# Peptides against a protein of PDB entry 4M9S: the designs that were tried, part 121

Target 1, 135 residues: chain A of PDB entry 4M9S
Amino acid sequence: SRGLVGVECITPYSYKSLAMALQRCVEVLSDEDRSALAFAVVMPPGVDIPVKLWSCVIPVDICSNEEEQLDDEVADRLKRLSKRGALLSGKRMPVLTFKIDHIIHMFLKHVVDAQTIANGISILEQRLLEIGNNN

## One batch from the design tools (peptide; made by RFdiffusion4, then SolubleMPNN)

Design b1_p28_8_s4 (from b1_p28_8, 16 letters changed)
Fold by OpenDDE base, seed 2:
Structure b1_p28_8_s4 (fold): chain B 135 residues (1-135), chain A 28 residues (1-28)
Amino acid sequence: as target 1 above (135 residues)
Amino acid sequence: ADSLFDQERLAELEKREREYAELRRLLA
């Protein structure tokens, strides 16, 4: 599918066009993948984030709480998002990471509930502290 | 009274909000 970045136009209607393109992409996502996309707003844009950190904020309601299963499920969701209008970009080396684009992140900040964003950040911070304390 | 600039800015913001309405519904 065509990447959202490639949908950009040099007109006064650029924002509307991008919003509509994003809407079309989001409409065909599963509920699980839409949820993953929503929580992607918690991550800083343009940064390669390892799957381990994504798994701290992406909600998983199907798999068990085993770390291996969680990481695999999260990775699968992020891979699907990467194939849908380049919502994310994946990198396999040196470690599996995913990156949210600035444009996508901008739209997410406008559409995801502010309290949800705040909660997601808090959850990420908490999980990071737990990981750090267990090292 | 608000300046013309403020009125135009407000109108633009309202337009943006309408454009995002469906996305908000989908990602809620």
Scores: peptide ipSAE 0.375, ipTM 0.724, DockQ to the pose 0.041
Fold by OpenDDE base, seed 5:
Structure b1_p28_8_s4 (fold): chain B 135 residues (1-135), chain A 28 residues (1-28)
Amino acid sequence: as target 1 above (135 residues)
Amino acid sequence: ADSLFDQERLAELEKREREYAELRRLLA
């Protein structure tokens, strides 16, 4: 199937096609990667976001509490998502960042539970405050 | 949804909701 980033959503048919393509991509993800994709809705679309900020909202269950280990696991999940129909785009320089497309973000806002979105934003705000106070 | 236009718009929105039901389940 086509990459999702370049799909136009200007007609009912195009919307349906994009939804079907997204469904095919999501169906083959692991539960952990699907969770990461769901929480990607918390991030602003079209912005290169450092892995450190992604790690503030993406839940990690089986990794060390060390910051480097947490970031590495989150980065691995985001890398896998970037390889699945271009759900995300990655950039290595000057720091490792990932970006969510506006169209993908719009679909996530439509399908992810409102309470999950609210909780994710709250967690991000709390952890950003903590990071800011420690700098 | 009193006018014909409103009813048609509502029907279209409901159709889209049905189309996204599986995605919603997978990402819940």
Scores: peptide ipSAE 0.374, ipTM 0.722, DockQ to the pose 0.043
Fold by OpenDDE base, seed 4:
Structure b1_p28_8_s4 (fold): chain B 135 residues (1-135), chain A 28 residues (1-28)
Amino acid sequence: as target 1 above (135 residues)
Amino acid sequence: ADSLFDQERLAELEKREREYAELRRLLA
């Protein structure tokens, strides 16, 4: 889907500011999707990030520990974020990736709790090391 | 993707921190 070109959300209302548009989008998200959005701040903006890397930081509570199921659940959350308010942009081919734009990322840096950001970065760094060691 | 908003516009919004209180609560 297309990225955020302006103040937009799946809503019948128009907004004068990005903040108001984002608030309306965030308010209607599930707790799980809001959590995923918060942790999106950990990713570099403007970069197509594979779902595998998103799954390193997005919290998921699933019955199975199977990696494929984890990736699928994360992908579903990111797809919903992309669809609901163009909070992310997705690319299906050749590999499923999601990208956060610069403006949304800067906004998240402003509103997401500093400790949450720090924790997310720490977790990502740890998981990247683990992936690197397995290559 | 291109946006009608830019860094300058966002900077203006950042100065209105009281307007972000609800968002901070939701994304905390």
Scores: peptide ipSAE 0.373, ipTM 0.751, DockQ to the pose 0.047
Fold by OpenDDE base, seed 1:
Structure b1_p28_8_s4 (fold): chain B 135 residues (1-135), chain A 28 residues (1-28)
Amino acid sequence: as target 1 above (135 residues)
Amino acid sequence: ADSLFDQERLAELEKREREYAELRRLLA
């Protein structure tokens, strides 16, 4: 397995301007899409993450018990986020994946509650373990 | 006691935190 590479992000924007731009994007999102964006902070930035792994951390309240439908709902939310500026980037090949950029991740890490982040990581670890035990 | 320099840095950090306040509320 390949390790995570740390990359510093340099931007010409001030913290205030970036915060304001992100705020404007977040304000027009639905509650469910905002929730998805918040939990995106759990993922490592700059990595193409399969939808199945996103589904481990993004809360879905209205969905059937079928796992396939869960992935579809999560994918729809991530697709909507990818259409809003640089929040996320998606790729279909070879597998449907989404990636959070470093700059967005940095600001999310600053504004999302620390306990929420910790809980999200814990949930991801638990669900990954369950997936591993079922294979 | 904190130096004047440390106090100024703290004030700057507090200012930045206020700039993120609404965004934090939206993503809470």
Scores: peptide ipSAE 0.373, ipTM 0.717, DockQ to the pose 0.045

## One batch from the design tools (peptide; made by RFdiffusion4, then SolubleMPNN)

Design b1_p29_1_s1
Fold by OpenDDE base, seed 2:
Structure b1_p29_1_s1 (fold): chain B 135 residues (1-135), chain A 29 residues (1-29)
Amino acid sequence: as target 1 above (135 residues)
Amino acid sequence: DEEEREEEERKKELEREEAAKAKIKQLVP
């Protein structure tokens, strides 16, 4: 099982209309989906990113070490996020991709702690090196 | 000295974040 410690998104902007709406969306998420949303902050905003690359940073507890199962579970989380408050935008064609909007990304930069961001970047860097070495 | 060190660390972290994001952009077909 690959497990990263889940991260909670806490907004200091509880009284701003957009932040309140986003906070409400975040509060109703499962811990796993909220963690996935938190790690979306390490992705470049406005880019349609394949699930394979999302899987580099999204923490998933899977029973199998199979990459396909990892991608499927990541995709399911990202799909749920896309359906809740449009936190992400999903595209199915030609390849399943997800995009974080600039506004959501800016929100996350303020509500995700710096250490979590740093950790997410470290994980991303490591996974990208592994992908690069396997090619 | 401590405040300056914290600012430098924050700057390095931001550069690291931007480099990682740039690498993702390069890998996106």
Scores: peptide ipSAE 0.557, ipTM 0.879, DockQ to the pose 0.015
Fold by OpenDDE base, seed 1:
Structure b1_p29_1_s1 (fold): chain B 135 residues (1-135), chain A 29 residues (1-29)
Amino acid sequence: as target 1 above (135 residues)
Amino acid sequence: DEEEREEEERKKELEREEAAKAKIKQLVP
């Protein structure tokens, strides 16, 4: 799974400058933050999404079985992304949420590998079924 | 036709993505 590694940016953007700027922002990310950004493509754009739902798709290698630590680590990654080139927008109240903008989402749809997207959707579907069966 | 099958598979995957995103929207308070 190449994630964001093979960014051959076939940008539909008439403005090559925005795509290049976004690509540079992605290149300076850590591998973990870049992976988190890649999986953000499976989220609906323009929606303030609680961290709990983000945790369904953001891969976190936590050796801890505590779900609370998972949400904290996911929140930290998303917070770092929000500070770097406004890749995400965060809100703290009433609940900690993050939103991906349509422009960033459209960029990700073009640069994230199709298999990575499909895998992210599979993970999301599985986690949503688990949440639905527990309510 | 192989091309028609690939197009249908791409369409199914897109529908799958949109359905998952719709579920997320429904869960957002």
Scores: peptide ipSAE 0.560, ipTM 0.877, DockQ to the pose 0.016
Fold by OpenDDE base, seed 5:
Structure b1_p29_1_s1 (fold): chain B 135 residues (1-135), chain A 29 residues (1-29)
Amino acid sequence: as target 1 above (135 residues)
Amino acid sequence: DEEEREEEERKKELEREEAAKAKIKQLVP
C-alpha cells in the first residue's frame, strides 16, 4: 500500500528485531486495518484517545452518516488492531478509548510515507475544525 | 537554495503535525 514503505531502519539490533516483528504483524492485516494503523501515526502517543477523535482520521465507508455508526466501524477496526500484538491498547471504561504506545508510534514514523502523514494531518485539522464549529 | 527550501518545508510540516497532536491532547478528557 502507498502509505507504508519498507523498513530500512538504521537502528540497534534489538530495535531491528522488534521492527521486523512489527512488520510481520502489519503484513497480515487487511488493507483497511493497515490503513487505519498508518493513520494512527498522526495521533499523540501514550494518550487514551476516545473513538470519536480516532474517527477524525480513520477513513470508513458506511451507509449512514450518523456519528454513532461511524464510531462503531472505527471502534471495530481499532479493536482488531488491539488484538494484533501490542499495536494498540484499549480501555472500555469510563469511555471507550485506544492508545498508541511510543514504540509503535516511533515504528510508524519510520514506515509511513510523508505524504500519508501530511494527508492525515490535513484530514484531522478539517474534522477538528468542524467539531469546534458545531460546539 | 533548494536544499534550504526543502528543510524549511520539512520543519513547517513537523510543526503542523505537533500542533495537531497538541490539539488532540486538549480535547481528551
Scores: peptide ipSAE 0.562, ipTM 0.878, DockQ to the pose 0.015
Fold by OpenDDE base, seed 3:
Structure b1_p29_1_s1 (fold): chain B 135 residues (1-135), chain A 29 residues (1-29)
Amino acid sequence: as target 1 above (135 residues)
Amino acid sequence: DEEEREEEERKKELEREEAAKAKIKQLVP
């Protein structure tokens, strides 16, 4: 699959076509995977981010306080997103990381609700403070 | 005016978002 990284939106038509293709990919996602993708908008684009940091913003309805189970469920969601329409790029070595491309991130900025973005930032800030206090 | 307040709030939210993303970049090994 040619990663979206190589699609220079040279024409308004290409951009519109890409946006339509991305919208279609989003529409076929489960509610959980769609939610995970929405919260990816709060991550810096073009950065290989460890699953542990993704777990700070991706909502998982796991009743278990076990960090390992949380990371596994988050990883599974991100893996599904990476397989569907190249929404994310996964890297397994040396550490499991996922990256959101600038184009996908720009798309999400236009389609994700402003309140969802604000909530995602609030959650991220809280989780990062907790990580900083435990170190 | 109300428009100036809304613009200031949007600016503050953008700065908050940028700060959070910068913190993530610092934590990436």
Scores: peptide ipSAE 0.562, ipTM 0.877, DockQ to the pose 0.015

Design b1_p29_1_s3
Fold by OpenDDE base, seed 4:
Order: sequence, then structure tokens, then C-alpha cells
Structure b1_p29_1_s3 (fold): chain B 135 residues (1-135), chain A 29 residues (1-29)
Amino acid sequence: as target 1 above (135 residues)
Amino acid sequence: DELEELLEKLKKEKEREEAAKAVIKTLVP
């Protein structure tokens, strides 16, 4: 009876291996999706955030001035990110929201340019103030 | 109310980031 040597699955996912895997996932993204992911760093991790708020920071080059198309396009980008390597988590009910996990957020903080992060935060703050004043 | 909560979280995160940046600036000649 050969004793099953308990393969201690040392998950060798050292921080380095996870970072490498995430980096590879980012590299295969389109420029548009990669840009969207970069701006996800400005969002608080672990929070289900409505698409409307994502639309405040996700850059979309829409030829049509229709605001309704903006949210749909942003949602599509975020959906693609959620499917590719679980970079985001989407929730459809009761309202369509997306969440960035702490691990992904931490990764983005290390790879996204500090000025980009600062600018994104400033833009979000400005847009949120505008939304708050209109309610 | 949800928007205000998000703003508060963002402000707190920004403060943490700024503090971290300040520390990093002191460590990187």
C-alpha cells in the first residue's frame, strides 16, 4: 500500500507569479480595455460600483453625443474585463455593478503611472461633485 | 447616500495614497 504522499500543494503563487500572470493578462488586452483597466485603480477595491460611476472615469471615444450609449459602451468594456482573468467582478442585480478586488487593485497601484492615478482620482471627484449637485 | 459613501471612501483612499507617496519620496533619494 504505497502511502499517498500528501502533495503539500505549496501554491507557488508567490506574489511574483501572480504579478506575472496578471501582467500577461493585461498585455493581451486591447488598448481600449487596457486603458479602462488602468482607470479602475481609482475605484475603491471591494466595492460594487454602478456603471454610471465607472463612466465618470473610463475614457470612451464615442462619435455619437448620446449619453445613453456611453454607459453601454463602458459596461461592455467592464464586462470584457470581468471575463478575462476575473480582473473585475460583475453583478447584474439589482443594478449592474462592477467591483475590483483588492489583489487586482494592489497590482494596478504598482503598474499604473502615479500621475494617471492622481488625474483619475481628480476627475472622479469632480464628476461625483457634479452628480451630487444635480440630485 | 451611496454616492456620498463612495466619495468618502475615495477621499480616505486618496489620503492613504498621498501618505504612502510621501513616505516613498523620503526613501527614494
Scores: peptide ipSAE 0.023, ipTM 0.490, DockQ to the pose 0.016
Fold by OpenDDE base, seed 3:
Structure b1_p29_1_s3 (fold): chain B 135 residues (1-135), chain A 29 residues (1-29)
Amino acid sequence: as target 1 above (135 residues)
Amino acid sequence: DELEELLEKLKKEKEREEAAKAVIKTLVP
């Protein structure tokens, strides 16, 4: 699915309309998908990020700590977000990745709770360090 | 105006994400 890549804001009204549309899309999400979207704010915008890295920050309650199961569940959530208002853009080849647009990212930075953002960043940094040390 | 402010915010945000982007890229096959 294609996100909002290449969107140009030419008037303040256009921006406000887009923000309102995004808000409506967020409101119709399940609590689970909305939570996933919130944590997308910790990722750098405009970067194709593999599902494995998304799984470092997307909160999922699964019975097993197996990475494959975690990645599958995270991928399903991200896929739903890509379909609902194109909140993310997905790419399957060469590996499954998702990308958040700059406009959506900026929107999230204003609407997501500051503590959630801080926690997400901390978790991401920790997980990246662990992955780097184990490779 | 509001449009100018938005554009400036986007530019600044993009610049600030360079370090994070670099780290992420090291983990992408």
Scores: peptide ipSAE 0.023, ipTM 0.514, DockQ to the pose 0.021
Fold by OpenDDE base, seed 1:
Structure b1_p29_1_s3 (fold): chain B 135 residues (1-135), chain A 29 residues (1-29)
Amino acid sequence: as target 1 above (135 residues)
Amino acid sequence: DELEELLEKLKKEKEREEAAKAVIKTLVP
């Protein structure tokens, strides 16, 4: 199931052009990168979020990669997204973080399946609790 | 602490969104 709904987002905002541009940007992504972008909606916009947190929700097939490579794979996906225009903003220092813009986040809220959003939030909350208990 | 802070931000955002949706729902017949 693709996390993004292929329906043209009717934004109440005159951003028809922006929405169309974003839709095209999403369409050219690989399935994996598109999935990563979909789950980016779970993150609060405008916040520099460490890769470790992203790795909690970004879907990666661990069967092909060792768990130790999870963060690297997630980072690579997020880097690709950051290079695709303004989808994400990467920051390398002091810690590798990625940030989703408010506009992109708003777009995703309208085009990402509601169940995907809900699941992503639940997964993030669960993983954060697990990390917190291990620290 | 940083992770907890981010979780809190997420929760607050969700709450605000839900509140906004509730208000909008009351305004839209």
Scores: peptide ipSAE 0.022, ipTM 0.483, DockQ to the pose 0.017
Fold by OpenDDE base, seed 5:
Structure b1_p29_1_s3 (fold): chain B 135 residues (1-135), chain A 29 residues (1-29)
Amino acid sequence: as target 1 above (135 residues)
Amino acid sequence: DELEELLEKLKKEKEREEAAKAVIKTLVP
């Protein structure tokens, strides 16, 4: 397996109307897509982020270690999230990117457990250093 | 009201995320 293990929602959001709408969108997701959404909290909101960077924190189990397969699986999950209540916004030009909105990000920051957030940030920082050193 | 309180929280969040945004943008084509 690649990425982080467990995600749980531990705290209800104080804004009831927004929380109810977002919870309804989250409840209809598969376990895998719900996990991917939770780890989106690690990314800075309002930034068009390429799939390669999303793949640093989105947990995916693939049958091979090929980067193309990893990016494709991550992209599929992010595409599904973009079609479900606009949880993400996708762009195809110049490269495939996804962006999380500030309001959704703030919701996730309050409901995703602190340990998951901390672990995700650490993994992202490590992977970014590796990518930066290789470029 | 609830909207003003949310906007203030969002403002604070944006400020806290600036360092992360700067790092990510250096790797975005």
Scores: peptide ipSAE 0.023, ipTM 0.527, DockQ to the pose 0.022

Design b1_p29_1_s4
Fold by OpenDDE base, seed 2:
Structure b1_p29_1_s4 (fold): chain B 135 residues (1-135), chain A 29 residues (1-29)
Amino acid sequence: as target 1 above (135 residues)
Amino acid sequence: EEEERLRRAEEEERRREEAAKATIKTLVP
């Protein structure tokens, strides 16, 4: 799979081709990884976001209430997305972060349901307030 | 014949786009 990191959308034709390629990448994801990708739309594009903030919006069915296991499972999903079509880019240092590309984010903004986007933003805002009040 | 082939290709592309949108929309609770 050639990483989409080098596809400059210079023309509307390149955009359609990229949208088709992204669609094919989404179709072959597991339900779990597709859900994680859908919620990536609430993150600002081009910003290295810590896993702890991703864990605020990525849905994970964990039998354990341990926050440490949540971050690990979220990190594994985001790592799978980074390997599959370069949907995300990960950095390990100084802190484990993931970044959504502007092109991928633009695609998600058109494909993800508007109510899902609004709900994801509200969940992120609520959980950020909870984290901020505990510090 | 080429115009009809292009029209069929666009219609298949639209059906695929709608299916992908539905897949992402239906999998998010």
Scores: peptide ipSAE 0.033, ipTM 0.515, DockQ to the pose 0.061
Fold by OpenDDE base, seed 1:
Parts: sequence; structure tokens; C-alpha cells
Structure b1_p29_1_s4 (fold): chain B 135 residues (1-135), chain A 29 residues (1-29)
Amino acid sequence: as target 1 above (135 residues)
Amino acid sequence: EEEERLRRAEEEERRREEAAKATIKTLVP
């Protein structure tokens, strides 16, 4: 485990100040948006990920059994995270995608519970297999 | 069919419980 010491944070901000700023941004999130951010740790950083793949790991309480509403609710959560502290970046074309930056992802790897990370990976793997078998 | 529906419901409940356990630790200053 290369500790956080190996990130040449090219930012003029001390790593401690960035971590404190990110912590404050996380503390002001709703419980739902904070849970969504926690599961973002299972995604590869720096990659534009389609909303359909985000919906595999982002927990959503759907009031209706319609899979289409899942993607919309997930997209709304990810849009809120993109607006709050630039935690994610979104692209609309050609398909709606979201990307987690390496700095945010590295922060999450240190602050998210190891069990949450393991569970999120397991859930993603299972749902990807289900999608792959339905093709 | 009913056993498969029950298995899917239990798996969905497990996923919801796992999601509810999602925590971000506060950094102690």
C-alpha cells in the first residue's frame, strides 16, 4: 500500500488541506448522496463510465419496479455530486457518462470502509455477469 | 418460479442492507 505520500499532488494545496476540504464536502451531503459517493470508489478513476454501469453499484430506493427510473435517479445523484465540490465530472454526449478523478478516488480509498469497497466490487461483478449473460 | 422469486427478493434485500452499511469515515484532524 503506497500511502498517500506518493501522490505528487500537483495542487498548491497541502494534502492535509485537500483532505480536510473533501471531508467538509462529504459531511454536508445527504445520506443518499454520501452513500452514492462511497460506492463511486469501485469505479476505475479517470474513465468516463456510462450511467448504466453506475446504476450497478449506486444504491437507489426505487419506488417503482421500472429499470428506466433507476438510471434517471442514479443520474440525478451523480449530477448533484458533480455540482457539489466537483466530486465527479459528467459528459452528455454521445451517452451520459460520469468520471471520478484520481484525487477524489484516492481520497475515497482511504476513507470508505474496506467492507463497503469489497461489497461494492462483489455487487458490480455480479451485475456485470447478469448483463453479460443477457447479451 | 416462486423459489427463484424468493431468492431474487432475498438477494435484493441483502444488496439494500449492504448499501445501508456504506460509510465514509471522518478524518480525525
Scores: peptide ipSAE 0.092, ipTM 0.595, DockQ to the pose 0.027
Fold by OpenDDE base, seed 4:
Structure b1_p29_1_s4 (fold): chain B 135 residues (1-135), chain A 29 residues (1-29)
Amino acid sequence: as target 1 above (135 residues)
Amino acid sequence: EEEERLRRAEEEERRREEAAKATIKTLVP
């Protein structure tokens, strides 16, 4: 039995109700968690992204210079987002990853500031180039 | 080497400040 890829035809009504629900979820976030969610828009939707790649774009105020602590703080933020309205989904095995759903990603494309998106893409590209040149 | 470390630190700090300004627009009803 080939599972019907149910094209969940998000009716305009379901979209409006979902957008309102997501808006409420965003409003109750801390400024830090809201900023983390904003930068999630630069990630490809539906893909399990390793925490290391999330750390390239998620702003973290780290008191220590240890790279390991950066990934832990990023993981904690993403974990909070996963618990609050299921904005992200996390997997622990084989590597800690987080995924943004297509619906959430589409919402973020509409509500995140255009300058924030542009900055996030630029930061990601730069850090990926730095990682790529070190290999 | 120290000037390059300082430059990288300053660039990282600037990126953190720009990131702190990251906002999600509220859907105005």
Scores: peptide ipSAE 0.075, ipTM 0.583, DockQ to the pose 0.041
Fold by OpenDDE base, seed 3:
Structure b1_p29_1_s4 (fold): chain B 135 residues (1-135), chain A 29 residues (1-29)
Amino acid sequence: as target 1 above (135 residues)
Amino acid sequence: EEEERLRRAEEEERRREEAAKATIKTLVP
């Protein structure tokens, strides 16, 4: 998979074409996968983030409060996003991680609602504090 | 003629961006 990291948008035309391609990729997502992608905006771009941290912010409607089932469902959503338009990059070793590229993150920063971003950051901070207090 | 084509393309892009924002807004509680 040629990561989008190599497409320096040297021309405004390449950027517009990429934005249009990304938009089309987002439009064909399920509501659940699109919601998951929206919350990817709260993650630092270009960093391999463990699935456990993604599970802090990715909304999952699960009938079980089992943390393992949450991580598995989140991982499946992120895997779908990685396959669809290379919206994320996944690594399986040594730990399952996903990263968002800077270009996709910049796109999301423009298309995701500011209140959603603020809420997502607040949720992430709260969940990280809860994890830190339980250790 | 090319400037008017560029303006129409930018307006269409703006409308599409606004639609994408609305679609993402509806999915986040």
Scores: peptide ipSAE 0.034, ipTM 0.521, DockQ to the pose 0.054

Design b1_p29_2_s1 (from b1_p29_2, 15 letters changed)
Fold by OpenDDE base, seed 1:
Structure b1_p29_2_s1 (fold): chain B 135 residues (1-135), chain A 29 residues (1-29)
Amino acid sequence: as target 1 above (135 residues)
Amino acid sequence: SMEEIRQRALEGLRKSLAELREREKAFRE
C-alpha cells in the first residue's frame, strides 16, 4: 500500500514578509491538507510529478478511504493546495501532475520537522525500490 | 509522453533523495 501516517509540520518562523505570509497560509489549512503539504518537502522542486508518485508520500487514512480511491483523494488534496497561495502548480495534460516551486520548497525545508522529513525519505525510498523492481 | 514525464520524475526523486539523505546524516552526527 502507498501513503504515510498523517503528521504535522511546525511553523516556528517569526520572519519577515514571505515567511510570515506562507505561515499564515499553512495555519488556515485543514489538518489533512497541511500534512500533505509537509510531505511535499521530499519532492524535487521544479519537477512535474505524476499523482501516482505523490501518493507514495502524501498521508492518507486508508481506514476512511478505499485503496482504489487513493490517487483521487491525493489529487483532490493537491488541487486544493494548488489553489491556495500558489503552494503547488498543477498540470492536467498529458497526465495530471503537480510541481512544487523552489521558494515554497525552501520554506518547507525550514518549517517541516526533521522526523517528518526522515520518515518521508524512508517511505519514498521503499516505494521507489518497489517501482524499480517492477520494471 | 507520459512515460517520459514519469522517467523524469523518477530521476528527480532519486536525486532529491540522495541530497536529503546526506543532509539527514549531517543532522544526526
Scores: peptide ipSAE 0.352, ipTM 0.833, DockQ to the pose 0.032
Fold by OpenDDE base, seed 5:
Structure b1_p29_2_s1 (fold): chain B 135 residues (1-135), chain A 29 residues (1-29)
Amino acid sequence: as target 1 above (135 residues)
Amino acid sequence: SMEEIRQRALEGLRKSLAELREREKAFRE
């Protein structure tokens, strides 16, 4: 799968069981949703992240350059992830945010390939720089 | 507030990026 590698983790049984369950969830995802999940590894666990910031790293192919449409597409992917194995937790108020749990994040650290992580970091750094320059 | 959420998110991102960069370096070594 894109961005994810099947890894046998040397962890306690409880973690292994969870990892196996998560792996099953990952396997049935669409390619685009699986990619979105992979890039979630660059997000800090336990923090409510606005969709706007998620859009900095989630790859989206849309026809329109409107920011609202970009955010909507990203939000749709994140919503699907939140409904599948509680991979993410969404909040609607005061703004739409998504949060990755520490356990899920730990799982991703083990299964997301190094190149995907490197790419995600680079993309995020560039986008944050752009945001900073626009302020 | 919206601004507070954004600031917390940005702070978290900076910390996460630093950690991931260190991990990446370790992988390449």
Scores: peptide ipSAE 0.364, ipTM 0.837, DockQ to the pose 0.032
Fold by OpenDDE base, seed 2:
Structure b1_p29_2_s1 (fold): chain B 135 residues (1-135), chain A 29 residues (1-29)
Amino acid sequence: as target 1 above (135 residues)
Amino acid sequence: SMEEIRQRALEGLRKSLAELREREKAFRE
């Protein structure tokens, strides 16, 4: 199945001035949105990533196993994050994509739990292998 | 195009994952 189920992020906030502002933004997020943001750390900064690829690593707690419904849930979370300042930026054309900026990505590399990062990497590697075999 | 976006994303993901794995390895050692 795509995505991570039931994964929560433990966020030790330890970064300077910009980090303090970002920390405030993160603290007001729901648990689900905060987890989604945490796993954004495995995405390359400055690249427009289609929602289908985001759904490979964005954790979902309870939802349908149907891929189209998973994509919708992921898209909703990413849309909410995009409305929180510079956390993410979205594009609708030619396809729905989301991008993480370098500065946000750098912040996440320092504050996201090491185990969360490791899990995200492992899952994404597995999903990319599957995608490669199907093309 | 849609395909170009997908390929760019995949290439970016591969590069990013390689960097993250190197960082992870360095942290464990």
Scores: peptide ipSAE 0.346, ipTM 0.828, DockQ to the pose 0.032
Fold by OpenDDE base, seed 3:
Structure b1_p29_2_s1 (fold): chain B 135 residues (1-135), chain A 29 residues (1-29)
Amino acid sequence: as target 1 above (135 residues)
Amino acid sequence: SMEEIRQRALEGLRKSLAELREREKAFRE
């Protein structure tokens, strides 16, 4: 297994129309998909990011550390998120990428706890360093 | 600070993305 343990998101926007819609979308997600969404907060908004880079921070508890299996599992989670209230925007060509927009990112910045954000940044740095060392 | 760490991480992400793009181009050319 790889990554961090799942996290919960609590929103203070319970009665704002847009925030309410987002909150409902988040609440119906599985624990794993919700965790994946939470860690999207460490990604730069408005940027098409390849799945390989998403896999640096998305928690995976079931799959092995094999690169191919990890990327496939991450891609599946991100695909599900892209179909749930447009939480992410996916592109298949020329390469499979996903993007978080500024509105969703701003929402996550308020509902994801500080420790989760800190952990996500730390893991991202570590994984990117490892990728750099392998090059 | 947390902000400094975040900026460093984002810089690393940008670098990695650039490297991946270069590899992709190398396979297509």
Scores: peptide ipSAE 0.229, ipTM 0.713, DockQ to the pose 0.018

